# Peptides against a protein of PDB entry 7UQJ, part 47

Target 1, 160 residues: chain A of PDB entry 7UQJ
Amino acid sequence: PELYQNFNITPPRGVLFHGPPGTGKTLMARALAASCSSDERKITFFMRKGADILSKWVGEAERQLRLLFEEAKKHQPSIIFFDEIDGLAPVRSSKQEQIHASIVSTLLALMDGMDNRGQVIVIGATNRPDAVDPALRRPGRFDREFYFPLPDVKARFKIL

## One batch from the design tools (peptide; made by RFdiffusion4, then SolubleMPNN)

Design b1_p11_1_s3 (from b1_p11_1, 7 letters changed)
Fold by OpenDDE base, seed 1:
Structure b1_p11_1_s3 (fold): chain B 160 residues (1-160), chain C 160 residues (1-160), chain D 160 residues (1-160), chain A 11 residues (1-11)
Amino acid sequence: as target 1 above (160 residues)
Amino acid sequence: as target 1 above (160 residues)
Amino acid sequence: as target 1 above (160 residues)
Amino acid sequence: AEEALEELRAA
């Protein structure tokens, strides 16, 4: 919080967690929800896996995304966590263009439609940030990115 | 390693990490590899995803498992981490019996064939421990289990 | 960020990570530094081990703490991570009173001297929160605490 | 470990 306030940085509506498999991206998203939940004010945590949305809700994925964002808004403060978001929102240039294009378009519209004052944070986790549609990585969407490095033995966390 | 030796505890050949998605199972496995790696003695970390072994190596999965265990033995001390091991070793009673039965049988034989003195640790991670073949959970295989709870929302983060 | 803003919660200057050994406290602190670093704005991560400060800098520990905080302020945004902070800041009632009292007093003064607008976060990690001086756990210091549970053993080890 | 990281990111 203060880091963002002190920097006069608008807090992200969407945060992209990226890094190699098993670098703690999903646990991180869960722990935010737990940590920010006091006895007085519980954060509602919604988790969706990108591949599950595509496979389980073929033809309904757009509607399910809308319902998810509506439910998150209803139960704010809330976190929407997309695990494996590269599975949900592949780069538009991938050969499976049509079904993915509509889902990405819906997610873009939902991210853009979030009020700046909304008590809904969206976290996307991916092992392949380059496989996520660049449109989702623009300001007002997943505009903050967090790299989860492998626990490198050498203390050179070059925090790039 | 030394912790187990100092306690006269036979180190597990196989450890099952289980718990809900995003409870840090994969991160823990990586952190073990990193922490046990000194500058003098680096642990080699092999990671395989269960679903990837089935999909990418159709008809070769058994050979790929053998090669993985041989490579791990060659590069010991090593950790073999199976992420989503429920995808690799489904319960034998599941309707996709034949392809899975041979892979499970091969994994059982490879686990059983690990020398007690082998510097190869096998970690399986799953969100569905009940979807893993019970034969893998027997002594000499994944005979130690670790539950990764959801970060309990009730942990009083007394954010004072 | 937004969660604290939306709740009108002043973000902590200091955060205490506590829990049994090997619960990922140090890994967490490192991943924070990595996550908050964008390509545009890198966070500087300073790590010190409590026992190392006492042992390596006998008679200079106070000066080294001052230098650390000055360097962190110079390189803000920054994180100061004290691993094993119970080694640095023992309870004042412990028999090694005098040397520890001055170090604790210096750390208290440095924590209190952090401007609320300072872009320096202090993280203390300990396995023994009760061994840390309670004065460090007061508001404006390590006023937020995070418990890192052991992966609870109580999941049914059906060792079949 | 991840719980604490997130609360600190939320900070």
Scores: peptide ipSAE 0.006, ipTM 0.338, DockQ to the pose 0.082; fails the geometry check
Fold by OpenDDE base, seed 4:
Structure b1_p11_1_s3 (fold): chain B 160 residues (1-160), chain C 160 residues (1-160), chain D 160 residues (1-160), chain A 11 residues (1-11)
Amino acid sequence: as target 1 above (160 residues)
Amino acid sequence: as target 1 above (160 residues)
Amino acid sequence: as target 1 above (160 residues)
Amino acid sequence: AEEALEELRAA
């Protein structure tokens, strides 16, 4: 509740940050974590890359996801940030598709199993929202989407 | 010696930059290389990603690491920067664990084989120092650690 | 033709951005896309990472590359940006070498199959131009190369 | 970056 109040949002289980790479999605997720963290109430920020979930956790990705959500719940208020969440999209190898489908299904189940009263927010970042499984974008999962536009050329030359 | 004097550090074989992603670890490693490089004394900067060592060098990662250290020694003063060095952490697949253990063991041996008088510094960057093999963090390896804090929200909005 | 005129370049099939990581290669590719995009003529910007082509498209990488080039041609004027294109460099595993050789050969064939009158530019970014297959750097492929120098320490401290 | 853009425009 309080974490979601600090976000001034109806408690979404998940927020999808989407937009071109280098538009500040990861930075914004961290800025949100920092802004909602007071000296009295530190927000625990967990970060995983979608591609790392597939590559670094082959055969244990489901277990590592469960542990991540358990740890986030234990250390609430918490943010779980999945960078490049489209990296959980199935590769068109039949074996990889089954593994990816299992990992995605585990993430879905974990998001669905979150009590709406939990102080855990999940943020997914992607450059390709259409490459994210539509099941992840349904109500009770990544049901809030924020588009990160490219800064105008003039605005980018100020960052350069 | 001189390279380490330029860093104002007791000659570590390795420096671990750790902290959240986007805190400037990679940028700092480059700024260090540039600041310690004079017109008279260019520092050769070698960069590798931990995940690339595993993925791009399957079956030859050990040899590529040896070649990297040999090249760094040949072109001293040198910095070897390993970005995302936690990407060398074993994946819980028994086959991958053996491969990772071999690669990590090779890196350990290379760091241990560096004469303390060599003008080669190894910098490892990680977002997860606890995911780095403790053997890499022992004296004579990555024995100096620098934490990169998140800039305050106000400081980050200046980077945005 | 017109896209290449908008770039004020002889119509290269490919442009290689090379230089140290964090020198703005990806940012420049986007700034180019935005600067050449008018309200009347939007440039479609396609982005892929070299490592993602290998990891996310195992067994279908060739097909996904073909689809990417077809989509870019359909939505011309277009830019195809390959970030970390050195991630398509063969891994020294005989099986991976064959897979990588097939993917690289497909990219070569796609670049060679581009009609010089097409309004599609391919931009490859790398930190290691020497790790890019020399066949990709030949005339009619990535035949224009732009080096991205490290900003001086003083210039980088302004970005920090 | 502006210089590199100008070089890209000049090339």
Scores: peptide ipSAE 0.000, ipTM 0.219, DockQ to the pose 0.030
Fold by OpenDDE base, seed 2:
Structure b1_p11_1_s3 (fold): chain B 160 residues (1-160), chain C 160 residues (1-160), chain D 160 residues (1-160), chain A 11 residues (1-11)
Amino acid sequence: as target 1 above (160 residues)
Amino acid sequence: as target 1 above (160 residues)
Amino acid sequence: as target 1 above (160 residues)
Amino acid sequence: AEEALEELRAA
């Protein structure tokens, strides 16, 4: 944030973490939140699962997204982490596509509506970057992407 | 693979990883994929969640399974990892049972239809081996089972 | 258990693990099960996800909970771990609220009905303690709460 | 797990 402000660069609002499942996307998002939190500057970390937005918030998903962004703005500096954001991918039923299109449109509007001076970073994590609506991956939204490769065997045996 | 080919033994097509959640089943499947990948011989690792097959592919699950097996065959040597394959367990609604039975029947047919010379290994991971259809556990399918015990306290404190 | 019995103290029946996702709640619950298991005294570890109770057991959730508690009682000493117990949180639809209220009422009755001499510990894990029904958090139920803080950056880089 | 790994590597 500060570096981007100092150079009059629009800070990236959204970062897409993509890569195979269990490559540490969620863990990295949390590590980032913790590393950016000092005693003087606590980052508020909000987490939502894409699947929860579709299943737990049937008919209220758009409202819950708005409330989440309002709360994140209220508790700046903040990170909104959407885990499994490809869970906001449409199921190929016309009804589910419409619901999904509405949720995606709401998320787009919320990301576009963020004040450029806001200290809210949005991180989306997915195993399927191609299942994320291309509109979310445009400049001013999830305009930075980080690939999480499979850990090498040695790295995995250290995690085991 | 090579050892089985050299001895004219039918390679096991399917391996069932079972044990308590977070015992490293998914991590092991990936470690296997990475360990079997050399610079000369990259193993392509495909992952699907059982819950995704039921929820994300409503009405197309069978087709998506066929496409997955075709793609795995095209990118040999490959591993198809079904995480939470017990998520392909029937919900006890007659409609969901029929959908599940169709998906399971498709998976059975795909495993049976694998060419004996194919370098495609299928790994199923579950926390509930008894919730996996016994037909999947027959010879030529998931005919090898590996139990993932809970790591000891010392192993867990190394992961924490 | 033994310490509580020796001092005529009612053993806590339920423990709530709460904290950000991937703070090790599930891992700790399993570590506890493994640490309390000796060769002479194996603890049976039962795991259920809150989301599975709502989605996989539609119309049978209450019965499956009863069976789980009966099985845990049969295999004493045991731990019942409800991962993502906030997945037993109501969806804001009147129909889903009624189903949820019934499931929660059943869980309450099962926790209340546990014999004080029973060697069954119930662990609930959540990222959203405030989404857990306050009735579950009363004495004799989930009456002990453990907060799982975000690991520090150094701890996270050791897990990565 | 290591034995399973070796067996799967041999496969």
Scores: peptide ipSAE 0.000, ipTM 0.259, DockQ to the pose 0.033; fails the geometry check

Design b1_p11_1_s3 (from b1_p11_1, 7 letters changed)
Fold by OpenDDE base, seed 5:
Structure b1_p11_1_s3 (fold): chain B 160 residues (1-160), chain C 160 residues (1-160), chain D 160 residues (1-160), chain A 11 residues (1-11)
Amino acid sequence: as target 1 above (160 residues)
Amino acid sequence: as target 1 above (160 residues)
Amino acid sequence: as target 1 above (160 residues)
Amino acid sequence: AEEALEELRAA
């Protein structure tokens, strides 16, 4: 966050962590929250699971997303971490469109509605970036992507 | 895979990883995929979560399973990893039978329909092997089981 | 367990592990089960995920909870670990009340119905203690809470 | 993990 302000760069609103499960996406999102949290500047870390937003909040998922973003805005600086975001915002298909369209549309609107000056970072984690609605991967949303390679590939990246 | 061809043994179609959560089932399935993947022979690793197949693909779960197995067959050699497979194929009970029977029956048919010459390995992970439909644990399906003990039990297994 | 008997203290029926995800709640619950399990006294470890109880057991969640507690009682001493318990017992709201009330009420009744002499410990894990129904956090239920700080905060707690 | 990987490779 602070680094982006220093360079007058609009901080990414959304970062997509993608890569295989158990590659440490959740651990990294937490490590980021902890590393950016000082005694002087506590970062509030919100976490939601995509499947849980759909299942736990049936008929209120849109409202819970709104409340989450409002709470994150109130507790700035904050990180919203969506684990398994492909569960929240699957690719729109004709049959799934009606069921997921409202939640996806709400998330899109919330990400678009974030003030560029806000200190709310959204991190989405998925094992399947191609299963995430392409609308979420557009500029101003999850416009930065980090691939989490497998451990053996990480070992190979250290050898390169 | 290659070892089974060398011995003219029908490779296990399915391996069940069971044991408590956080015991590394997902990490192991990935490490297997990575260790068997060379630069010359890339193994395609597919992963699905049992609960996600039911929840994300309502009314299309059977189709998504078929597509997954077809895609895995197309991208051989491949590993299909089902995380939390007890969410996909719970034990049949009279009330659950209608809801789960179609998905379970589809998975059974797909596992039975795998060519003995195919290089598709299916790994199911569960914390509750007894919650997995016994039909999945029969020969030619998830007929090999690996128990993932707790770390302290692993420490004890190193002491034995 | 034994320590509480030695002090004539009614062991807590329920312990809530809360804190950010990946802080080791699941690992700790398992380490507790393993550390309390000797060759002479095996502790049976049951694990359920809150979202899975709702999604996998639609229309039978209450029955599955009853069966879980009965099985845990039969296999005493035992630990029941609910991962993501905020998925099982979300805070009652007017719209969610009807959908969650039956499951929450069943869990409440099961926790209240545990014999004070029973060797069944219930551990709930959540990333959102405030999303857990307050009725679960009352005395005789999840009346002890353990906060799992972030790793960097744990490192800081070791420095303090 | 390596031992379990070896057991799984051996399997």
Scores: peptide ipSAE 0.000, ipTM 0.264, DockQ to the pose 0.034; fails the geometry check

Design b1_p11_1_s4 (from b1_p11_1, 5 letters changed)
Fold by OpenDDE base, seed 1:
Structure b1_p11_1_s4 (fold): chain B 160 residues (1-160), chain C 160 residues (1-160), chain D 160 residues (1-160), chain A 11 residues (1-11)
Amino acid sequence: as target 1 above (160 residues)
Amino acid sequence: as target 1 above (160 residues)
Amino acid sequence: as target 1 above (160 residues)
Amino acid sequence: AEEALEALAAA
């Protein structure tokens, strides 16, 4: 919040965290939620997995995405975190491609429909940024990207 | 072990770890297994994912659950850890609901069939406690719940 | 590199990391990639999940595996890391077994086809070494295995 | 893990 206010930068609607798995993308998304949460200003954190949107909501994924964005809007300030967002990428079976295309189209419409005045940030995490639909990476959607490098060996030996 | 013996509390058959993903539920379940394991008393740790029970065992999930509980009983003292146990929750497709209902029914029967004298603890981890079938959360099943809060920002910066 | 050269040992084509989940297998595979990467010699790290090869690439998994090995060969020196490689193990539904058997057969052929002169290391991580096809564990494939024990409780309490 | 890391880092 403060950094974006101080620089007169409209907070991005969507931030893409990309990098190898276990580089801390999910941990960082949560560290951000916790760091921006004070006693005076609680950030509501919503988390979904891309693979779960497809597998757990067969036939209702679009409705569940809409409800998620409505709930995030109701509980502002909010973060919607999509883990493994590349899991929404179409699989090359024709029937699955149509289902995936509908879900991705719904997510695009929801990101486009977010009011610039809303205090809802969307974070997508992926291990495969090139498997994320390029339409999601356009301005007004996931228009900022953060690369999570593999931590240096010296940093890892402190965690092991 | 010692804490439950000292308080004359029957060790719960099932413990539900709930809280946001990457709060350390899976790490804690393992820390418990390792902390309770000494040279004199090795704890056997069995781990399964709820999504794997459905996806990897299509048509045999009930049998694989039975075998898991039998193996845990054979290798006492034991911990059975179900990661993402909410992955056993029915998806709203009618055919999937029937399969999920059968698997959950089998898990309920296995938890009810555990002898109170057995040294088998079941830990379920979920990010969505409300997506876990309420029947699993009843006394004699997952009757204890532990909330895993998001680590404070100060705690996270030490891990990054 | 240096240890295998100094001992006149052909570097293994494949290394199996096995042990309970969250024992650091994925972290270690990456620590290796980073430790072997210097300013003069960058190691390219490719990561795939076994479950994703099945679920995200239905009908093209074999082609995606071939492309992965070709890309790793192009970007030598390289590490291909398969997380949850036991996720390639056949499910006991006849149609799924055939799909899984074809994918595993393709992986076997790719590992057999790796030139001993290539600087491509394959790391498979699993929580269930016995669920990995025994054919993958033969000489010239995943012929070295490393067990990742549960870290001692004292080590874990420093991470929580 | 360090020995395995050294053995593999030396690879």
Scores: peptide ipSAE 0.000, ipTM 0.253, DockQ to the pose 0.034; fails the geometry check
Fold by OpenDDE base, seed 4:
Structure b1_p11_1_s4 (fold): chain B 160 residues (1-160), chain C 160 residues (1-160), chain D 160 residues (1-160), chain A 11 residues (1-11)
Amino acid sequence: as target 1 above (160 residues)
Amino acid sequence: as target 1 above (160 residues)
Amino acid sequence: as target 1 above (160 residues)
Amino acid sequence: AEEALEALAAA
């Protein structure tokens, strides 16, 4: 968020945080939200766990996603953080194709429908970027990927 | 740092970094300071360990906090980083209620008294957010929390 | 990057990410690039591994650095990320003094020659900040250092 | 945290 304004860079529609479990992706998203929000301009942080959207809202997940994006737009500047987004938008070849296809399609449409002028950033976090539908990883969606290596590898990557 | 300017978000008065020991909270605060400071505008980074404020300044901790905030204001833009803030502002139910109550009260007042127009960010870092006085975690104080999971969980959270 | 704009802080010419291997420095640099780039203003992310610049471009490393900085300037806003910068600019007392001296000198000159008005951020990542030439760590270069502790220590630092 | 900071620095 801060780099975006420093560079006068329109916040990405979508940022994918990916890396092994426990590499700090959710933490990063929260840290982003907190480091971007101020008393004058609070970033509204919406956290949703991908698997929770699928499991708690069976048959309503698409509606919940729409409502989430509407709420995020209403409360912009905002960050929508999808924890375990691979649980929300698994690759189409996953065993639950019919249920996931609609949710993925909805999320794609919501990300595509986000006006680039909107101060809504979508952060998807996954342990398995290859388990995320490639359609979400295209330009205008989660077109920015941050690999969160294992701490031993993260330390290599950061010190790298 | 970057998200704040991207969103034109006034830096939060207070950001709580929380998570298990070794999840990178201090590092994050330092990286925030460094990523926000430039040759034209250096962020002054004030680091204080919560337990050190309590232990080194017994009976003067409140004064040291006031001086710290005054110094941070004088050298704005600045970050005040409280390492182990749970050591500085333990929950009121902690065994040292009388000593901690005044320090917590002072920190609360200092955070409340920070003009939102001030370029002073307070970062509190704790391994135990539940050991931090809930009054510090209210809006206008450490109202933004960043969970720093274990690397294995951080990786989950970042990829989440 | 986000804090820079929040503080109206000119992005540092150089940020040093340092910490044990696997603490997420490269990941962070990528996250920086991705969190700073938008559909309206994409940050061009240039990643170079320090050891690769030295090993692949023996005798041409200086030229490759110059070309990299020119390309980054041409495609600004941009981030130049040097992975394992200690491999690119080891301390002058390292056994390869003559080869490294020219490369370090070139990198120093390129960082010094970066107009602070340029939207080019240089991120150096290292497992060994003490193995990085101290000349690179001076004001106007990598004058901002982010320590990337081990996840167990990162958690301590973030909660710190 | 560092990744968050770097992503915060990035973002």
Scores: peptide ipSAE 0.000, ipTM 0.171, DockQ to the pose 0.047; fails the geometry check
Fold by OpenDDE base, seed 2:
Structure b1_p11_1_s4 (fold): chain B 160 residues (1-160), chain C 160 residues (1-160), chain D 160 residues (1-160), chain A 11 residues (1-11)
Amino acid sequence: as target 1 above (160 residues)
Amino acid sequence: as target 1 above (160 residues)
Amino acid sequence: as target 1 above (160 residues)
Amino acid sequence: AEEALEALAAA
């Protein structure tokens, strides 16, 4: 946040974390939320799973997304973390179009509707960036991407 | 891979990781993929969750499984990791038969259709091996099983 | 267990673990199961995800809950861990009432029906305790709550 | 883990 203000750079509205599962995407998103949260400036962290939003809220997913963004705006500065974002916004395919088109269009509209003055950062985590609708990866949305490589075998044996 | 070739033993097509959740099954599957991946021989790691495949792809799960195995074959040597495989291939029960029978039969056919010359390893992770269709636990499928015990309390306090 | 017997205190039937995701709720629930398991007294650990029970068992979730509690009772001493319990028992809202009301009522009845003599502990983990039906947070159900704070940034960088 | 790794690295 402060770094972007100091350089007069508009902070990215969306950051895509991609890489193999359990490479720490979810952990990093939370570490970032905690590191950006000071005693003076608490960052509100909202986490949602793409699949959970779809399965829990069949026919209400659009409304839940709107409410999430409204709540994030109300509690700014805030981070919205979408875990498994490919579950919310899969690539538009002809057979899934009816179920996901309205959710994807809602998420697009919510990301586009964020005023540059809003202190809401959206982090999407996916194992498959190519399974995320390309419309979400455009400038002003998830325009920054971070690859999370598999930790080295030595790093994994320390975690096990 | 090399050890099985050296001993003229056909590598197991499928390995079942079972044990309490977060005993490191998913982490181990990835550690294995990384340890078997050298500079000369990159192992392609495919990960899918059983529940996510069913929920994201109602009526397309069979096609997605076929595509996954085709992609794994194209990118061999490869590991297909099914997290929560009991979500994809639950034990055949009379009430779930219609929805899961075709997915289970497709997975069975895909595991049976893997040529012994193919460098595709399938790892299934489950918290409940008894909830996995017994047909998947037969020789030539998930014929090797690894139990993941809960790490000792001392090991857990180091991870927390 | 022993501590509660020594103080003649009825062990809580339900414990709610709440806090940001990956704060170790799932890990702690398992650490507790292992710490309470001795060579003489093995604790059986049952884990279920709220969303997985709903998505895998649409129309059978109630029966699966009953079977889970019956199996836990059969294998006592036991711990039932519900990960993402807000997926099983979301707050009653008018639109979700029909789908979740019967699951919530079944879980309530199962928690109420546990005899104080039963060695079955229920642990619910959630990222949002306020998204759990308040009826589950009443005495004799999830009457003990444990907050799992985000580990300090320094602790996270050691886990990454 | 090592045994599983050996068994799977063997694979």
Scores: peptide ipSAE 0.000, ipTM 0.234, DockQ to the pose 0.036; fails the geometry check

Design b1_p11_1_s4 (from b1_p11_1, 5 letters changed)
Fold by OpenDDE base, seed 5:
Structure b1_p11_1_s4 (fold): chain B 160 residues (1-160), chain C 160 residues (1-160), chain D 160 residues (1-160), chain A 11 residues (1-11)
Amino acid sequence: as target 1 above (160 residues)
Amino acid sequence: as target 1 above (160 residues)
Amino acid sequence: as target 1 above (160 residues)
Amino acid sequence: AEEALEALAAA
């Protein structure tokens, strides 16, 4: 927040962390939430898993997303972290595709509806950036992407 | 491997990484695999997800676990990383509980069957250590536990 | 602490994280400080930068180091993290070399003076392990070293 | 690395 204010930079509404599993996407998001939270200014960190949005919120996923964004706005400055956001991808059934399309549409609308003045950052983490709906990757949504590579195994042993 | 050799420490057969989601468990495991792999001595990193063992390996999970441990032994030094090992927990059905019990029993036998001279480390990661079968947490299995907390926001800012 | 107690292992007095800049040394140290801190048992994380010890603490660096170690002992279990510990290296002036030698001597004495029963770990991070005074790398000081490689770009593309 | 992790988790 303050960094963006100080540099007159519009805070990204959304940041996509992508890269292989276990490359520290979620750790980075938490470390960021931690780094931005002082004793005086705690950042509230909200975490959801893409698969949980589909499986645990059957029939109420859209409402739960709305509540999540409302709660994040209420507790600003805040970070909403979607882990495995590619897990919002439909399992290959027409019914699941429709449900997925509705959930994605709701997430799009919620990200678009975030006032640029809001101290809410949305972080998506995925192991499959190409499985993330391109609409989520547009300006004003997950418009900043950060790759998290596998820590190279080769470089480590030159020092042991 | 070499660290254990240098300190005359019996390498743990299994290490349990536990703590809230996104505390770097998987990153740490990969960073460890990376740190232990040189240009001359590559550590082979095998990753499985607990939920995938149950869902993707229906009827062959025990065989796939055996193959995984055999492959890890063949490619030693190696790390077997079970991400979300608590995802081996049954979905609450009697049939799934029996399947789960068989899979857990197989994993127990595979961990017990690891020769102490083997350059194979098993890392389990969980957000719910209490959901990990206590039998997996016994000596000679996941007998070393590492907590991965949320980076405490408060501790971070007193230092900046 | 508990892991060392359970394995009858003397906790290392110091751990050196080394590797290229941006390889996650500081992130790892914070993740570890986090990972050892439960709701019941908070680890206090102290961070200092090697360059700050020389530049900000001109004429009191030795006293500030003593106070840091005393505070870490008082708030045990604790981690003292020295980021860019190679930044304790003098800028090439005879006066700065003497000041550096005094600061390094103080750090050596503080690390040696840590009771093996103390729940204080010292982590040094450097991009230049060869620029770290060899005396700091001796047994009972930074006697454990961990390499943090550049994530290899090549491993990056096979997963996309 | 495990020992570091142990060292650091045991802190």
Scores: peptide ipSAE 0.000, ipTM 0.360, DockQ to the pose 0.088; fails the geometry check

